# Peptides against a protein of PDB entry 5H65, part 7

Target 1, 294 residues: chain A of PDB entry 5H65
Amino acid sequence: QYLERTPLCAILKQKAPQQYRIRAKLRSYKPRRLFQSVKLHCPKCHLLQEVPHEGDLDIIFQDGATKTPDVKLQNTSLYDSKIWTTKNQKGRKVAVHFVKNNGILPLSNECLLLIEGGTLSEICKLSNKFNSVIPVRSGHEDLELLDLSAPFLIQGTIHHYGCKQCSSLRSIQNLNSLVDKTSWIPSSVAEALGIVPLQYVFVMTFTLDDGTGVLEAYLMDSDKFFQIPASEVLMDDDLQKSVDMIMDMFCPPGIKIDAYPWLECFIKSYNVTNGTDNQICYQIFDTTVAEDVI

## One batch from the design tools (peptide)

Design b1_p10_1 (made by RFdiffusion4)
Fold by OpenDDE base, seed 2:
Structure b1_p10_1 (fold): chain B 294 residues (1-294), chain A 10 residues (1-10)
Amino acid sequence: as target 1 above (294 residues)
Amino acid sequence: RPDIPADLPP
């Protein structure tokens, strides 16, 4: 889309909602820490959630690991089951269910594992080997997703989460509705299980200054702004460094703003009403800074 | 057939 550049001083005087193209310097941004800027966003209810920490997941999976797999739910037409007993004092029972495609076990790299009773460490190790893993528990009549506070699907280092508010969970046998039981597309898995998948997003507030005025703009973006997926950045040191470099380039520490590079972006204004307080806010949209950096 | 582990990884 084409918009003429508008100075910030002019924008600050106009009513919302409107869209603008601007050229400004990034005076400052928050949060400063990258891990604090990555959130989970529900496309349906629009709730923003924190990405669960490893410690949170440890607790969830530890609790799940105290449950014994139900023998009557093992070895169905959908999956073949294997049971391990740990050597520790608790002697935990761990079940791994290998999902079949048309009654046939697929290759390891195409096989979905349902893990019952595994710890985070065990699940991560298995996900690295088999790529696709769903943490599950024994329900009354079928296997069920363990907990929406944990990933419903782990693929490599990517944790896929679902919205607790919007999801209406269905049992594991609903995976039968998937025609392709080899690719395990997260959205397809989510749909089959009644999950509304959450989206990883960068959430930041930019203070923009073009010399005529200063305004704060909200950024909520999954992969366009940095050309780096928010879903991958927390698990990849190189991607983290890249984001840090981009931010340092636009907002270098210890340097005066006069020396900052110009940032071109689109912003939209919108009205926010909190009781008697009415204010105009701004959000960055349809902007890629990576192209400006290169 | 997938490569089923003999035991769970530690």
Scores: peptide ipSAE 0.045, ipTM 0.757, DockQ to the pose 0.014; fails the geometry check
Fold by OpenDDE base, seed 1:
Structure b1_p10_1 (fold): chain B 294 residues (1-294), chain A 10 residues (1-10)
Amino acid sequence: as target 1 above (294 residues)
Amino acid sequence: RPDIPADLPP
């Protein structure tokens, strides 16, 4: 898209909403820690949520592991079940259900595992061997998703989360509606189970300065700004390093702002009202800064 | 068929 470049001093005088192309220096940004900038966003209700920490997941799965798998729900037309009994924790039972494709077990790389009663450690180990894993629990008449506070699908190192507010969960047998039971596309799994998938997003506030004025601009972006997926960055040290390098490039520590590189981006203004108070805010949109870096 | 573990990984 094309817009004429507008100085910040002019933008600061104008009413919202409007769109602008700007050239400014990144004076500062928050949060400073990358981990704090990655959130989960619901595309339907627009709620922002924190990405659960390992400790949070430990608690959820540990609680789930206290429940014994229901024998009547094992070995259906949809899946074959195998049960392990642990030597500790009073003989805790873990069920792994291998989802079949048209009654036939697929190859390991195409097989979805439903894990019931597993700890985070056990689930992670299985997810490393089998690409697709869903944590489940025994419901009244069928297996059900364990908890939307935990991933509804784990694929490799990617944790897929669903919105608690917008999701209306359906039982596991609804996976039968999927014609292809080998690829396990997250969106398809979510649809079958009544889940509104959350999106990983970078959420940051930039303080921009072009020498004529200073404004704060909000960034909420999944993969365009850095050309790095927010969904992958937390689990990839190289991607984290890349983001850090990009931020250090635009906002180098220990250097005066006069030496900072120029950042070209698009911003849009919008009104925020709080009672009788009106404020104009700014959001970065349709901007890529790392095209030459990635 | 999937490679079914003999036991849960430690």
Scores: peptide ipSAE 0.045, ipTM 0.758, DockQ to the pose 0.014; fails the geometry check
Fold by OpenDDE base, seed 4:
Structure b1_p10_1 (fold): chain B 294 residues (1-294), chain A 10 residues (1-10)
Amino acid sequence: as target 1 above (294 residues)
Amino acid sequence: RPDIPADLPP
């Protein structure tokens, strides 16, 4: 994609919608904290949601852990079940269901675990060991996804979330529709369970200044802008540092804007109507920033 | 066969 570079002053005078290529300095950006910029986006209803914090998940899983696994739902053709009784005062029962492939238990790295009654800590530990985990609960006739407020699938450190609005959850036995019960592709799992998967996105507002004008541009991007997946950044300190470094490069603290590097990007304008107020907004698109090796 | 733990991970 190629567009001629347009000065901001010219852009600010034009009606929307239009696409532009710009070269501007990043005067400022919001939010300043990376963790605040990572959101979940639904590709269908387009709602933005906060990524649940550990504390949020703790509550969800703690509540789930108060429920006793239904013995009638254990050891089906789909999965083999193992039950633990905790040694704590409450004698909490935890069920781990190992999903079989064609009646055979796959290797640990290929095995999907359905965890029922586990705490966040326990679930995370199991996910780290077995790579694919679905938090579940006992339904009336089948295991069901525990809560869409929690991940529907945990793969290593990656938490896959579903849209509460757009999803129509189906019971766990619908995983039988998957021919391959070893790879556990998130989209396939989601489809089988009636889940509309959410997408991790960076959400930021950039104040851009090219010396001719100033405008605010919205950034919503999953992995292109930073060349870092939003889905992984929250769980990887190195990736976080990389993003911070990039932002510090473009908007160094304590330095005058005259010394800021130029940011080249594409922006599109669009109309927004809020009641009687009409405004033109701008969004960054199809842009990758690269940090120059110094 | 997956390595089934004897107990929940600590």
Scores: peptide ipSAE 0.044, ipTM 0.759, DockQ to the pose 0.014; fails the geometry check
Fold by OpenDDE base, seed 5:
Structure b1_p10_1 (fold): chain B 294 residues (1-294), chain A 10 residues (1-10)
Amino acid sequence: as target 1 above (294 residues)
Amino acid sequence: RPDIPADLPP
């Protein structure tokens, strides 16, 4: 999409909604800490949620580990089950269910594991060894997703979350509807289980200055702006460093703004009602900084 | 088939 560049001073005088192309310097941004800028966003209800911390997940899985796997739900047509008894922690029972593809166990790198009673550490280790992991619990008649406050799917280091508000959970046997039980596409798994997947997003507020005016613009972006997936950044030190480097490039510490690089981006204006007051706000969209650095 | 470990990874 092509738009003529508009100075901020002109934009600030116009009514919303409108779209603009701008060239400005990043005077400042919030939040400064990367982990605070990564959120979970529901594409349906638009709720923003915090990404659960390791401590939060520890609690959830610890609670789940207090329940004994139901023997009646083991070894179905969908999965083969193996039970471990821990040597410590009061002999805790852990069930791992290996999902079969047409009655055949797939290769480890294509296998979905359903884990019942595992700790976060155990689950993460298994997810590193196998392709996909779903934390589950024994329901009345079937295995069920453990808790939407925890990932519904873990693939390597990526934790996939679902929206509690918008999801209507279905039991694990609904995975039978998936023809391909090897790739385990997160969206397909979510659909089968009645989950509305949350999206990892970078959420930031940019203060932009082009010398004619100053404007605050909201950024909510999953992977376009930095060309780095928000879904991976929290678990990858190199990606974190890359984001930090990008932000330091646009907003270098210790130097004056006149020496800052120019950021070219698209912004859209929109109206917000705050009580009796109407305010025009701005959001960055369809922008990749790697391509638009001037 | 997946390589099923005898025990859960520590």
Scores: peptide ipSAE 0.045, ipTM 0.755, DockQ to the pose 0.014; fails the geometry check

Design b1_p10_1_s1 (made by RFdiffusion4, then SolubleMPNN; from b1_p10_1 with P2E D7V)
Fold by OpenDDE base, seed 2:
Structure b1_p10_1_s1 (fold): chain B 294 residues (1-294), chain A 10 residues (1-10)
Amino acid sequence: as target 1 above (294 residues)
Amino acid sequence: REDIPAVLPP
């Protein structure tokens, strides 16, 4: 739908909900640090969560490593198991379960590993060599996902998380329902295990000024605005640099706002009720930074 | 560039 440009002063006088095309300068934005702008969002319950830090994951995996793999759950039709005893003072047992496709072990680039009792460091080392890794634990009758506070699936440097509130976890044998046991599509894995996957999103507040008025617009976007996936940015220095360059272009440091570039974007207004207070908020939507801007 | 155009997603 084509929208004519509307000045902010006119928008600020109108009731919600409405959609607008605007041309404004980005006076400021929050948060300033990129890592603070990346969140996990549940598409079902809409809860926003922080992305776990390495230290958080270390604790979870250390706790998991205190449990001994159950011998009865090793070497099933779904996976072949190999057990190691670590050489450290604790002598931890680590189990790696190699998921088979129709009874055959796939190549490393197509193989899913189930890791039981591993540390974050050990898991990361394995994920560098194999296509996919799922942290697991021994349940009563089957292997189970270790903890939704940790990734349910690691593929390279990408950590896939699930919503604790919306997920109803199923045991690992439910992976048998997957026809293709080589590609390990995150959504398919999630579905098989009863997981509602969380989405990486950029969450930012833009203060927009077109000289007629000032308003704050909320940005919640996974990959459209920057044309950079929020799911990859935290683990890729080049992508981080790109986002920083874009934001520096919108808000050049050391110069006055009069010299800032004009941002043309779409915003929508919506009503928010906070107790007895009604307010109108704004969100950026369907907006992509032009490729030639960088 | 003074103008940063926004484009609808392809």
Scores: peptide ipSAE 0.011, ipTM 0.489, DockQ to the pose 0.040
Fold by OpenDDE base, seed 3:
Structure b1_p10_1_s1 (fold): chain B 294 residues (1-294), chain A 10 residues (1-10)
Amino acid sequence: as target 1 above (294 residues)
Amino acid sequence: REDIPAVLPP
């Protein structure tokens, strides 16, 4: 859809909801730290939550590691199990279950591991070697997902999270419903286990100024605006540098706003009620940083 | 609609 450019002063006088095309300078943005701008978003209930920190995950996996794997749940038609006893003072038992495809173990690069009792470091090590890792625990009748506060699936350096509110967890044997037990598509795994997957999103507030007015616009985007996946940025230094460079381009430090580039984007207005106060807010949409800028 | 490029020269 074509929209004519509208000055901010005119937009600020209009009722919501409406869509606009604007040309403005990015006076400032928040949060300033990239890691603070990356959140998890539920597509169903729309809850925003923080990405768990390493310390948070350490606690969860350490707690899980205190539980002994149930021998009765080892070596099923779905998976072959191996047990290790750690050399630490506690003699921790770790179970790794290798998921089979039609009764046959796949190649390591296509194999899903179910890890029971692993620490974060051990899980990360395995996820780098094998295709996919799911942290699990022994349930009453079957293996179960360990905790939705931790990733339900780890593939390389990518951590996939699920919504606690919207998910209704099912036991591990439900992975049998997957026809392809080699690719382990996150959405398919989530569906099989009753998980509503969360989406990584960049969440930022832009203060825009076109000389006629100043407007704050909200950015919530997974991979369109920066052409960089929010799901990968926290684990990739090069991607982080790229995002930082883009933001520095929009808001170059140490120079006056008059020298800033123009930001051309779409924004939509919407009504927000906070108690007795009604406010019009704005969100950026359908906007991408030019490729030659990246 | 198509995405528009965000950055233009000042």
Scores: peptide ipSAE 0.029, ipTM 0.554, DockQ to the pose 0.031
Fold by OpenDDE base, seed 1:
Structure b1_p10_1_s1 (fold): chain B 294 residues (1-294), chain A 10 residues (1-10)
Amino acid sequence: as target 1 above (294 residues)
Amino acid sequence: REDIPAVLPP
């Protein structure tokens, strides 16, 4: 829909909620570090979470690796199991369960591995060789997802996370409900296991100035604004560089604002109540950086 | 709604 351009000074005087088209310069933005702007968002409860750091994952998987795989849960109709004993760490047991499709092991590029007792390093090695991996643990009667603080699914370099608040975890045997046990679509895996998938999002605050006024606008976007998926940016140096270049273009360091490019975008206003304080906030929506800039 | 380009020349 077409919206007429509105100056910021006029917007600042109006009640919320409303939608606007604006033309302004990006005076400043936060956070300045890209990795700090990438968050996990729950589409149901709307909580924002930090993406776990490698160190966080190390701890989780190290803890999991202290547990011995339960022999009674090995080699089911769903998966074939292989067990390794490490030479160090007092003979730690690692179990890899190869999920079968209709009783047959699929090709490596179609295979889902359930990894039990593996370290982050070991998991990463396996994920590089196979299509998909799920970190698991031995439950009472079945394998279970290890921890929602860790990825529930790893595909290549992409870590898929679930919401702790909204998920009601089901045991691994629920993967049997999937007709296709080769593609391992994250949403399908999540559904089978009772997981509400989290979404990678860019979260930034833009200070916008059009010469008539200044306002802060919130950006929460997964892949539209930069035309770069937030889910991939942390694992791709080139994508990171691209985002940095875009931000440097909008807000070039060492240059006066008069020379900044104009940002044309949509913003919506909304009311926020914090205790006794009522505030109008703004969010960017339906806006994409021009292709020729990327 | 259609996405609009964010950047215009100064």
Scores: peptide ipSAE 0.033, ipTM 0.558, DockQ to the pose 0.031
Fold by OpenDDE base, seed 4:
Structure b1_p10_1_s1 (fold): chain B 294 residues (1-294), chain A 10 residues (1-10)
Amino acid sequence: as target 1 above (294 residues)
Amino acid sequence: REDIPAVLPP
């Protein structure tokens, strides 16, 4: 739909909800640090969560590594198991289960590993070599996902997380329901295991000024605005630099706002009620940074 | 809906 440009002063007087096309300058934005702007969002309950830090994951995996893999759960029709005993660290046992496709082990680039008792470092090493890794633990009758506070699936440098509130976890054998046991699509894995996957999103607040008024608009976007996936940016220095460059272009440091570029975007208004206070908020949508600007 | 460019080129 074609929307005519509306000045901010006019928008500020209107009731919500409405959609607008605006042309404004980015006076300021928050948070300033990219890491702080990347969140996990549940599509069902809409909870926003912080992306776990390495230290958080270390604790979870260290705790998991204290548990001994159950021998009875090794080598099923679904997976072949290999177990290692570490030379150090009190003889810690690590089990790696290689998921088979129709009874056959796939190539390493197509293989899903289930890791039991691994440290973060070990898991990361394996995830770099193999297609996919799921941290697991021995349940009563089957392998189970280790912890939703940790990734349920690691693919290279991408950590896939699930919503604790909305997920109803199922045992690992439910992966049998997947027809294709080579691609390991995160959504399919999540569905099989009863996980509601969280989405990586950029969450920022833009202060927009077109000379007629000032408006704060929220950006909650996964991959459209920057043309950079929020799921990858934290693990890629080049992508981080790109985002920083974009933001510096919109809001260049050390110069006056009069010299800032004009930002053209869509915003939608919506009502937020907090007790007796009714507030109109604004969100940026359907907006992408132009390639010529990057 | 069509995505629009965030910044007009100078």
Scores: peptide ipSAE 0.018, ipTM 0.483, DockQ to the pose 0.030

Design b1_p10_1_s2 (made by RFdiffusion4, then SolubleMPNN; from b1_p10_1 with I4V D7K)
Fold by OpenDDE base, seed 3:
Structure b1_p10_1_s2 (fold): chain B 294 residues (1-294), chain A 10 residues (1-10)
Amino acid sequence: as target 1 above (294 residues)
Amino acid sequence: RPDVPAKLPP
């Protein structure tokens, strides 16, 4: 798509909705801390949520660990079960269910574990050794997902979350519908369990200035703008550094805006009604940070 | 439509 460059002063006078190509300097941005700019977004209801912190997850899993696994739900055609009793914590029982593929246990790097009664630490340890982990609890007739406030699926360091509003949870036996029980694609797992997966997004507000005017543009993007997945950035120091470097490049600290680089991007305007006030807002879209090579 | 690069100087 081609758009002619429009100065901000002209854009500020126009009605929404419209699309623009602009060239402006990033005067400032918020939030300043990267971890504050990463959110979870529902593609259906469009709710934005905070990514749960370790402390939040600890509480959820500790609560789950107070429940005793139901012996009647162990060792089905779908999974083989092993039970551990902790030496501490009053003999807490932890159940690990190894999901089988056509009755055969997959290799560890392809295996899905259903963990019942595990702490965050224990779950994380297992997720580093096995392909996938789902925190579960004993339901009345089947294992069920533990809590949508926690990840429904953990793969390595990646936590996959579901929308509480849009999801209609189904029991674990619905994983039988998956033809491939080795890859454990998050979207497929979500679909089988009735989960609407949330998307990690960068959420930032850019204050843009081209010398003719100043406007704020909203950035909500998963992996396009930075060419870095929002889903991975919180767990990868190198990715964090990369984002920080990009932002420092656009908005270098300690120097005057006159020395800032020019940002070329698309923005779209849209109307927002807050009570009696009608406001025009702007959002960055279809833009990727790139460095030109000589 | 193609992405518009936020071009940075070298």
Scores: peptide ipSAE 0.039, ipTM 0.616, DockQ to the pose 0.030
Fold by OpenDDE base, seed 1:
Structure b1_p10_1_s2 (fold): chain B 294 residues (1-294), chain A 10 residues (1-10)
Amino acid sequence: as target 1 above (294 residues)
Amino acid sequence: RPDVPAKLPP
């Protein structure tokens, strides 16, 4: 897609919506902290949500761990159950349900665990050894997803979240609808359980200056701009470092803007109305940092 | 200083 470069001063005079190609310097950006720029986005209702912190998850799982697994829900055609009793905490019980593929337990690298009554630490330990983990609780007639405030699926270091607003949760036995009970594709799991999966996104505001004018452009992107997945960045120090390096390159600290590099990107304008107030806003789109820069 | 290159759709 080709667009002619337009100076910011000209853009600032035009009505929305329009698309532009610009060449500008990144005067500043917010938020400054990377972890604050990573959000969860619902593709259906478009709400932005904070990624839960470890402390938030601790609370959720601690609460879940106060409930005793229901014996009647153990060992079904879908899963085999193992129960552990802790030495402390008045003998807290933890249930791990190993999901079977056509009645057969798969290998560890293909196995989905349903964890009931586990702490965050215990869940993380299991997720490091097995393919996938779903935190669950005992429902009335079946196991159910524990809480959409926590991950509905953990695979390695990736936490998959669902939208509370858009999801209509179904019981765990609905995993039976999956023909393949080895790969545990997040979207398939979500579909089976009635979950609308949230998407990790970078959310930033760039202040762009080309010498003719200044405007703020919104960035909401999952993996294209930085060529780094927002879903992985919080759990990977090297990826975090890479993003920081990119931002430092665009907006180097301790030097004047005259020495900043020029950034070429696409922006689109759009109208935002708040009561009687009308504002034109801008969003970065279809822009990727070059590979040789990363 | 050189431009920071970005990949743009054709």
Scores: peptide ipSAE 0.041, ipTM 0.615, DockQ to the pose 0.039; fails the geometry check
Fold by OpenDDE base, seed 2:
Structure b1_p10_1_s2 (fold): chain B 294 residues (1-294), chain A 10 residues (1-10)
Amino acid sequence: as target 1 above (294 residues)
Amino acid sequence: RPDVPAKLPP
């Protein structure tokens, strides 16, 4: 799409909604800490949520680990089960269910594990060896997802979360509906289990200044703006450094704005009404950091 | 919709 470049002073005088192309400097941005800028977004109800911290997950899995796996739910046509007993005083039972593909156990790199009673540490260890891990619990008649406050699917270092509000959970046997039981596509798994998957997004507020005016523009983006997936950045130091470098280039610390680079991007205006207050807000869209910056 | 690159001056 093509839009004429519009100075901020002109934009600030116009009614919403409209789309603009601008050339401005990034005076400042918030939040300054990257981990605070990564959120989970529901595409259905549009709720923004915090990414659970490790401590939160520890609690959830610790609680789950207090539950004993139900023997009657082990070794179904869908999965083969193996049970471990820990050496600690509590003698905690851990069940690992290996999901089969057409009755055959797949290779480890294609295998989905259902983990029942595992700690975060144990789950993470297994996720490093197997394709996918789903934390589960024994339900009344079938295995069920443990808790939507925890990942419903772990693949390597990627934690996939579901929306508590929009999801209507179904039991694990619904994975039978998946034709391909080797790739374990997160969206397919989510659909089978009645989960509305959340999306990792960068959420930032940019203060833009072109010398004619100043406005704040909202950034909510998953992977386009930085060309870095929000879903991966929290678990990858190199990606974090890359984002930090980009932001430092746009908004160099310790120097005056006169020396800042000029940025070209799209922004759209929209109306926000809070009670009696009506204001125009702005959002960055369809904008990617140039390759020479990355 | 095509993305517009946020460009820095050379």
Scores: peptide ipSAE 0.039, ipTM 0.623, DockQ to the pose 0.030
Fold by OpenDDE base, seed 5:
Structure b1_p10_1_s2 (fold): chain B 294 residues (1-294), chain A 10 residues (1-10)
Amino acid sequence: as target 1 above (294 residues)
Amino acid sequence: RPDVPAKLPP
């Protein structure tokens, strides 16, 4: 619904919680570097986590590659298995399980691969050629997700992560519950495997100034504010450039604030308790960068 | 509630 514009000086005097429409300039923002502003957020427990670095994933997959795929778990009704033995690395065995749709192997662009014993490089190569990849390991009775510290699903360059706190993992055969084994929607895969998906979010603090007052507002947004998915930005140079351009436009370097553009946005106030001290904080919501700006 | 575009002045 429509909210009247309220000056920051008036907002700063009011109790929380309330919602406001404001017109202000972006004096500054933190963090300044894009890669530091992208986090993983659990919608259930609200935990914020860092996006794993390539080095972190390398370690996880290297550890997984030390285990030999269990022959007993190969070639089920759900998937066909192929085993590769590397010429290097002491003859490491890699198992790739091709998930079938009603007993038929789908096209590459619709295929889900379960990878056991693969390195990050190998997994990434496969994810670029096939629709979807899940890193797995041999469990006692079935294949299982390798590690929630790694992506549970890779689609192209997008890594999908799950919450360790909120997830109750189920074995790979639970993918049988999916009627459509071609699209491999991340949420459906997560549900079948008992995973609570984490959401990529931009996390920033905006210092807003409208000339009447200064206010810090928190931004936590996945794809609405920039009209750029946080899930894709880390792997796409063009998207990174776009975000940088937007931020430079709002807060141009080397220019005085009086020349900054005016921003219109919604903010909500909320109470935070730090011991005996009560603080009012602010969060940006339901705000999108205008299309004419992008 | 409607989204508010972050508008630049014309």
Scores: peptide ipSAE 0.038, ipTM 0.615, DockQ to the pose 0.030; fails the geometry check

